# Ledger of designs, part 149: peptides against a protein of PDB entry 5EIB

Target 1, 366 residues: chain A of PDB entry 5EIB
Amino acid sequence: VDLEPGTMDSVRSGPFGQIFRPDNFVFGQSGAGNNWAKGHYTEGAELVDSVLDVVRKESESCDCLQGFQLTHSLGGGTGSGMGTLLISKIREEYPDRIMNTFSVMPSPKVSDTVVEPYNATLSVHQLVENTDETYCIDNEALYDICFRTLKLTTPTYGDLNHLVSATMSGVTTCLRFPGQLNADLRKLAVNMVPFPRLHFFMPGFAPLTSRGSQQYRALTVPELTQQMFDSKNMMAACDPRHGRYLTVAAIFRGRMSMKEVDEQMLNVQNKNSSYFVEWIPNNVKTAVCDIPPRGLKMSATFIGNSTAIQELFKRISEQFTAMFRRKAFLHWYTGEGMDEMEFTEAESNMNDLVSEYQQYQDATAD
Target 2, 366 residues: chain A of PDB entry 5EIB as posed
Amino acid sequence: VDLEPGTMDSVRSGPFGQIFRPDNFVFGQSGAGNNWAKGHYTEGAELVDSVLDVVRKESESCDCLQGFQLTHSLGGGTGSGMGTLLISKIREEYPDRIMNTFSVMPSPKVSDTVVEPYNATLSVHQLVENTDETYSIDNEALYDICFRTLKLTTPTYGDLNHLVSATMSGVTTCLRFPGQLNADLRKLAVNMVPFPRLHFFMPGFAPLTSRGSQQYRALTVPELTQQMFDSKNMMAACDPRHGRYLTVAAIFRGRMSMKEVDEQMLNVQNKNSSYFVEWIPNNVKTAVCDIPPRGLKMSATFIGNSTAIQELFKRISEQFTAMFRRKAFLHWYTGEGMDEMEFTEAESNMNDLVSEYQQYQDATAD

## One batch from the design tools (peptide; made by RFdiffusion4, then SolubleMPNN)

Design b2_p17_6_s2 (from b2_p17_6, 10 letters changed)
Fold by OpenDDE base, seed 3:
Structure b2_p17_6_s2 (fold): chain B 366 residues (1-366), chain A 17 residues (1-17)
Amino acid sequence: as target 1 above (366 residues)
Amino acid sequence: MAERAAELRKELLAKRA
């Protein structure tokens, strides 16, 4: 789905374009112009019914519909505005299904779009209310990984998207292969989301290795485990050491000893015990899939529900506040039918979310 | 466009209440 036709042509002409039904390509003509309000209220509103018709058709064809997975950006207008509109409409029609998102967070390091803080804040407000699980994929973190870890001097969107793809493949492993932990979206939610509003995940991936060092790196379970818990491998620009893990899932892929995985996972928890809440029992889950990702012998994917994720929301909030106080660009949104109150509500809800994370960070076992 | 925007806004506001 896009508000621009060119994206659909790129997907269709791509190496996997033929796996999608032609009728499932729904697109507009005008785009959102990086405006959340165009995506949510005007251009997106004209297209949403056509998307919902496709969603219904595909849902009816499912033997067992678990839920929905949306991949979108929060900095643009289509992914943010129309994406959150779709989430709202799908949630309304399918209230008993899981809503999962891969939400790409904007960063000034990656994009020059000045209104990204508005689009992100307005989107987060919708995600708090209408999603069950949100993987926070931060363009800042992706850029930093590409630059610092992968040693790419000039990271491209292709490089960032490679990390996104690896992460998405990792976190969906349990859904795609039988007999795994979190074998369905609902089980994932039960294991990962102890509090309904606190459903924003910090994903991480291992191995992250520069091309120049690949030949010298042994892929071992201890190294994967250590790297997976390293703040430098987090796909959200948060330091887990500044917060506490509410819940964690680790997904290992490849031929490895389950015993060794369990031992290393226990060791990393014990070494990092101060970074876990003590009042959530069995808050670390581990899965092992014998099928490695393409091009790797083994990998590990991390899913963290950490109170440190508030750093991401604080960053967005600070940027939002700096613009909103000046009423900068507000006329672009109000001209599409938005009220200034919607900005204030979104800001408030995001700040409440930050406060909730902080509360649980400071909570002790009674 | 404007009418649909207004309708969606009403729907969204009603869900928040």
Scores: peptide ipSAE 0.022, ipTM 0.643, DockQ to the pose 0.270
Fold by OpenDDE base, seed 5:
Structure b2_p17_6_s2 (fold): chain B 366 residues (1-366), chain A 17 residues (1-17)
Amino acid sequence: as target 1 above (366 residues)
Amino acid sequence: MAERAAELRKELLAKRA
């Protein structure tokens, strides 16, 4: 789905364009112009019914519909505005199905779109209310991984998207291979989301290795485990050491010893015990899939529900506040029929979310 | 919010007609 035809043509002409049904390409003509309001109220509102028709058709063809997975950018107008409109409409029609998102967070290091803080804040407000699970894929973190870990001097969108794809593949492993932990979206929610509003995940993928070091790297369970819990490996720009894990899932892929995985997972928990809440029992889950990802002997995917995620929201909030106080570009949104009150409500709800994370961070077992 | 989007959509369509 896109409000611009050119992006859809690129997907269709791409190496995987044929995996999608032609009738499932829904697109507009005018675009959102990086404006959430165009995506949510005007251009996106015109297109949403056509998307819902496709969603209904695909849902009816499912033997057992678990829920929906949306991949979108929170910095743009289409992904943010229309994406959240679509989430709202799907939630209304399918209130008993899981809503899962891969939400790409904006970064000034990656994009020159000045209104991204508005789009992101307005989107987060919707995601708090209308999603069950949200993977926070932060362009800030992706850029830093590309630059610092992968040693890419000039990270490209292609490099970032490679990390996104690896992460998405990793976190969906349990959904794609039977007999694994979190074999369905609802089980994932039960294991990962102890509090309904606190459903924003910090993903990570290992191994991440620079091209120059690949030939010298041994892939071992200890190394994967160590890298997976490293703050520099998080695909959300927050340091887990500044918060506490509410829940964790680790998904190992490849031929490895379950015993060794369990030992290393126990060791990393013990080493980092101060960064876990003690009042959520069995809050670390581990799965092993014998099937490695393409091109790797083994991998590990991390899913963390951490109170440190508030750092990401604080970053967005600070940028939002700096613009909103000046009413910068506000007329672009109000001109599409938005009220200034919607900005204040979105800011308030995101700040409340930050406060909730902080409350649970400070909570002790009484 | 979804209701407002529907209203704005109707208004937009009315302006374009």
Scores: peptide ipSAE 0.030, ipTM 0.690, DockQ to the pose 0.072; fails the geometry check
Fold by OpenDDE base, seed 1:
Structure b2_p17_6_s2 (fold): chain B 366 residues (1-366), chain A 17 residues (1-17)
Amino acid sequence: as target 1 above (366 residues)
Amino acid sequence: MAERAAELRKELLAKRA
């Protein structure tokens, strides 16, 4: 789905374009112009019924519909505005189904789009209320990984998207292969989301290795485990050491010893015990899939529900506030039928979310 | 929010007609 036709043509002409049904390409002509309001109220609102018709058709073809997965950017107008509109509409029609998102967070390091803080804040407001699980894929973190860890001097969207794809493949492993932990979206939510509003995940992937060092790096369970818990490997620009994990899932892929995995997972938890809440028992879950990802012998994917995620929201909030105080570009949104009150409500709800994370960070076992 | 989107859609469609 897109409000621009050119993105759909790129998908169709791509190496996997043939895996999608032609009728499932729904697109507009005018785009959103990086305006959340165009995505949510005008251009997106015009297209949403056509998307819902496809969603219904595909949902009816499912033997057992677990839920929905949306991949979108929060910095743009289409992914943010129309994406959140679509989430709202799907939730209204399918209230008993899981809403999962892969939400790409904007960064000034990656994009010069000035209004991204507005689009992100307005989107987060919707995601807090209308999703059950949100993987926070932060362009800030992706850029830093590409630059520092992968030693790419000029990271491209291709490089960032490679990390996104690896992460998405990792976190969906348990859904795609039978007999594993979190084998369905609802079970994932039960294990990962102790509080309904606190459903924003910090993903991570291992191994992350520069092209020049790949040949010299052994892939071992201890190395995967250590890298997976390293703050530099988080796909959200947060330091887990500044917060506490509410819940964690680790997904190992490849031929490895379950015993070794369990030992290493226990060791890493013990070493990092100060960064876990003590009042949620058995809050770390581990899965092993014998099937490695393409091109790797082994991998590990991390899913963290951490109170440190508030750093990401604080970053967006600070950028939002700096623009909103100046009323910068507000006329672009109000011209699409938005009120300034919607900005204030979105800011307030995101700040409330930050406060909730902080409250649980500071909570002690009685 | 969804109701407002539907209203704005109607207004948009009416302007394009």
Scores: peptide ipSAE 0.028, ipTM 0.679, DockQ to the pose 0.068; fails the geometry check
Fold by OpenDDE base, seed 4:
Structure b2_p17_6_s2 (fold): chain B 366 residues (1-366), chain A 17 residues (1-17)
Amino acid sequence: as target 1 above (366 residues)
Amino acid sequence: MAERAAELRKELLAKRA
């Protein structure tokens, strides 16, 4: 789905364009112009019924519908505005189904779109209320990985999208291969989300590899385990050492010893025990899939529900506040039928979420 | 456009209540 036709042509002409039904390409003509309000209230509202018709048709063809997965950017107008509109409308029609998102967080390091903090804040307000689980894929972290770790002087969207694809492949491993931990979206939510509003995940991946590198370093289980818990391997720009893990899932892929994995996972938990909450029993889950990702002998994917995710929301909130206090570009949103109160409500709800993470971070068993 | 936005806003607000 897009409000612009050109993006759909790129997917259709791509190496995997034929895996999608032609009738499932729903697109507008005018775009959202990086405006959340155009995506949510105007241009997106004109297209949403056509998307819902396709969603219904595909849902009816499912033998067992678990839920929905949305991949979207929170910096743009379509992914943020129309994406959150779709989430709301789908949740209304399918209230008993899981709503899962891969939400790409904006960064000034990646995009010069000045209104991205507005689009992100307005989106997070919707995601807090209308999703069950959200993978935070942060362009800040992706850029830092490309620049600092992969030594790319000028990271491209192609470089960032490679990391996104590796992460998405990793976190969906248990859904795609039978007999794994968290084999369905509901079990994932039960294991990862102890409190309904605290459903934002910090993903991580090891090994980090560039698209141009054919020489994949063979990593060991200890190296994978250590890298997976390293802040430099996180796809969200947060330091886990500044918070506490509520829940963790680790997904290993490739031929390896389960015993060695369990030993290394125990060692990393013991080494980092101060960074876990003590009042959630059995809050670390491990899965091993014998099927490696394409081109790698082994990998590890991390899913963390950490109170450190508040650093991401604080960054967006600070950027939002700096613009909103000046009423910068506000007329672009109010001209599409928004009220200034919607900005204040979104800011308030995101700040409440940050406060809630902090309360659980400071909570003790005593 | 603005009228549709106002209607959608009203619907969304009614559902949040």
Scores: peptide ipSAE 0.025, ipTM 0.663, DockQ to the pose 0.331; fails the geometry check

Design b2_p17_6_s3 (from b2_p17_6, 13 letters changed)
Fold by OpenDDE base, seed 4:
Structure b2_p17_6_s3 (fold): chain B 366 residues (1-366), chain A 17 residues (1-17)
Amino acid sequence: as target 1 above (366 residues)
Amino acid sequence: REEEAERRRRELLEKRR
């Protein structure tokens, strides 16, 4: 789905374009112009019924519908505005189904679109209320990984998207292969989300290796475990050491010893015990899948529900406040039928979310 | 205020059709 035709043409002409049904390509002509309100109230509102018709058709063809998975950007107008409209409409029609998102967070390091903090804040407000689980894929973190870790002098969208694809493949491993931990979206939510509003995940992937060092690196279970918990391997620009883990899932892929995995996972928890809450028992889950990802002998994927995710929301909030205090570009949103009060409500709800994370970070066992 | 905003949104969409 897009409000512009060019993205659909690119997908259709791509190596996997034939995997999608032609009738499932729903697109507009005018785009959202990086405006959340165009995506949510005007351009997106005109297209949403056509998307819902396709969603209904595909849902009716499912033997057992678990829920929905949305991949979208929060910086652009379509992914942010229309994406959150679609989530709301699907939630109304399918209240008992899981809403899962891969939400790409904007960064000034990646895009010069000045209104991205507005689009992100307005989107987060909707995601807090209408999603069950959200993977935070942060363009800030992706850029920093590409530049600092992968030693790419000028990171491209292709380089960032490679990390996104590896992460998405990793976190969906348990859904795609039988007999795994979190084998369905509802079980994932039960294990990962102790409080309904605190459903934003910090994903991480190992190994992250520069092209020049790949030949010299032995992949071992201890190294994967160490890297998976390293802040430099997180796809959200947060330091886990500045917060506490509420819940963790670790997904290992490749042929390895389960005993060695369990030993290393216990070791990393003990070494980092101060960074876990003590009042949630059995809050670390581990899965091992014998099937490695393409091009690797083994990998580890991390899913963290950490109070450190508040650093991401604070970054967006600070950028939002700096623009909103100047009333910058507000007329672009209000002209599309948005009320200015919705900005204040969205800011307030995101700040409340930050406060909730801080509260649980400071909570102690009785 | 929300009802007024919703009314304005409907009017805007009607003008675009």
Scores: peptide ipSAE 0.287, ipTM 0.905, DockQ to the pose 0.179
Fold by OpenDDE base, seed 1:
Structure b2_p17_6_s3 (fold): chain B 366 residues (1-366), chain A 17 residues (1-17)
Amino acid sequence: as target 1 above (366 residues)
Amino acid sequence: REEEAERRRRELLEKRR
């Protein structure tokens, strides 16, 4: 789905374009112009019914519909505005199904789009209310990984998207292969989301290795475990050491000893015990899939529900506030039928979310 | 305010048809 035809043409002409049904390509012609309000109230509102018709058709064809997965950006107008409109409409029609998102967070390091803080804040407001699980994929973190860890001097969107795809493949492993922990979206939510509003995850992937060092690196369970818990490997630009993990899931892939995995997972928890809440018992879950990802002997994927994720929301909030105080570009949004109060409500809800994370960070076992 | 915003959105959508 897109409000621009060019993106859909690129997908259709791509290596995997043939895996999608032609009738499932729903697109507009005018785009959102990086305006959340165009995506949510005007351009997107004109297209949403056509998308919902496809969603209904595909849902009816499912033997056992668990829920929905949306991949979108929060900095643009389509992914942010129309994406959140779709989430709202799907949740209204399917209130008993899980809503899962892969939400790409904007960063000034990656994009010069000035209004991204508005689009992101307005989107987060919707995600807090209308999703059950949201993987926060932060372009700032992706850029830093590409530059620092992968030693890419000029990271491209292709490089960033490679990390996104590896992460998405990792976190969906248990959904795609039978007989594992978190084998369905509902079970994942039960294990990862102790509080309904606190459903934003920090993903991570290992191994992350520069092209020049790949040939010299042995892939071992200890190395994967160490890298997976390293703050520099988080796909969200926050330091887990500045917060506390509410819940963690680790997904190992490849031929490895389950005993060794369990030992290493225990060791890393013990070393980092100060960064876990003590009042949620058994808050670390581990899965092992014997099928490695393509091109790797083994991998590990991390899913963290950490109070440190408030750093990401604080960054967006600060950028939002700096623009909103100046009333910069507000007429572009109000011209699409928004009220200025919707900005204030979205800002307030995101700040409330930050406060909730802080509350649980400071909570002690009674 | 919400009703007014909704009215404006409807008017915008009608003008686009």
Scores: peptide ipSAE 0.341, ipTM 0.922, DockQ to the pose 0.226
Fold by OpenDDE base, seed 2:
Structure b2_p17_6_s3 (fold): chain B 366 residues (1-366), chain A 17 residues (1-17)
Amino acid sequence: as target 1 above (366 residues)
Amino acid sequence: REEEAERRRRELLEKRR
């Protein structure tokens, strides 16, 4: 789905374009112009019914519909505005199904789009209310991984999207292969989301290795475990050491010893015990899938529900506030039928979310 | 205010049709 036809044409003409049904390409003629309100209230509102018709059709074809997965950016107008409109409409029609998102967070390091903080804040407000689980894929973290870890001098969108793809493949492993922990979206939510509003995940993937170091790196369970829990390996720009993990899932892929995995997972928890809440028992889940990702002997994917994710929301909030206090560009949004109060409500809800994370960070066992 | 915003949105959508 896109408000621009060119994006859909690029997907259709791409290496994997033929795997999608032609009728499932729904697109507009006029883009959102990086305006959330165009995506949510005008351009997107004109297209949403046609998307919902496709969603209904595909849902009816499912033997057992678990839920929905949306991949979108929060910095643009389409992914943020129309994406959250779709989430809302799907939630209304399918209230008993899981809403899962891969939400790409904007960063000034990657994009010069000045209104991204507005789009992100307005989107987060919707995600808090209408999703069950959201993977926070932060362009800032992706850029930093590409630059620092992968040693890419000038990271490209291709480089960032490679990390996104690896992560998405990793976190969906248990859904795609039988006999795994978190074998469905609902089980994942039950294991990962102790409180409904605190459903934002910090993902990570290992191995991440620079081209120059690949030949010297041994792919071992200890190395994967160490990298996966490294703050520099998080695909959200948060330091887990500044917060506490509410829940963690680790998904190992490849032929490895379950015993060794369990030992290393226990070791990393023990070494980092101060960074886990003590009042949620058995809050770390581990899965092993014998099928490695293509081109790797083994990998590990990390899913963390950490109170440190408040750092991401604080960053967005600070950027938002700096613009909103000046009423910068507000007329672009109000001209699409928004009220200034919607900005204040979105900011407030995101700040409440930050406060909730902080509350649970500071909570102790009785 | 929300009702007024919703009215404005409807008017905008009607104008676009």
Scores: peptide ipSAE 0.294, ipTM 0.907, DockQ to the pose 0.227
Fold by OpenDDE base, seed 3:
Structure b2_p17_6_s3 (fold): chain B 366 residues (1-366), chain A 17 residues (1-17)
Amino acid sequence: as target 1 above (366 residues)
Amino acid sequence: REEEAERRRRELLEKRR
């Protein structure tokens, strides 16, 4: 789905364009112009019914519909505005189904779009209320991984999207292969989300190796485990050492010893025990899939529900506040039928979310 | 306020149609 036609042609012409039904390509003509309100109230609102018709059709064809997965950017107008509109409409029609998102967070390091803090804040407000699981993929973190870890001097969107794709493949492994931990979206939610509003995940992937060092790196379970828990490998721009893990899931892929995985996972938990809440028992879950990802012998994917994720929201909030105090660009949003109070409500809800994370970070076992 | 915003949104959508 897009509000621009050109993106659809790129998908169709891509190596996997034929896996999608032609009728499932829904697109607008005018785009959102990086305006959340265009995506949510005008351009997106005109297109949403056509998307919902496709969603219904595909849902009816499912033998067992678990839920929905949305991939979107929070910095743009389409992914943020129309994406959150679609989430709300799907939630209304399918209240008993899981809403899962891969939400790409904006960064000034990657995009110069001035209104990204507005789009992100307005989107987070919707995600807090209308999603069950949100993987926070931060363009800042992706850029830093590409630059520092992968040794790419000038990271491209292609490089960032490669990390996103690896992460998405990793976190969905248990859904795609029977008999695994978190074999469905609901089980994942039960294991990962102890509090309904605190459903924002910090993903990570291993191995991340520069092209120049690939030949020299052994892929071992200890190395994967170490890298997976390294703050530098988090795909959200927060330091897990500044917070506490509420829950963690680790998904290993490839031919490896389950015993070795369990030993290494226990070791990393013990070494990092101060970074876990003590009042949630058995808050680390591990899965092993014998099928490696394409081109790798083994991999590990990390899913962390950490109170450190508040750093991401604080960053967005600070940027939002700096713009909103100046009333910068508000007329672009209000002109699309948005009320100015929605900005204040969104800011408030995001700040409440930050406060909730902080509360649970500071909570002790009674 | 929500009702007024929704009314304005409907009016904007009607003007586009």
Scores: peptide ipSAE 0.245, ipTM 0.890, DockQ to the pose 0.178

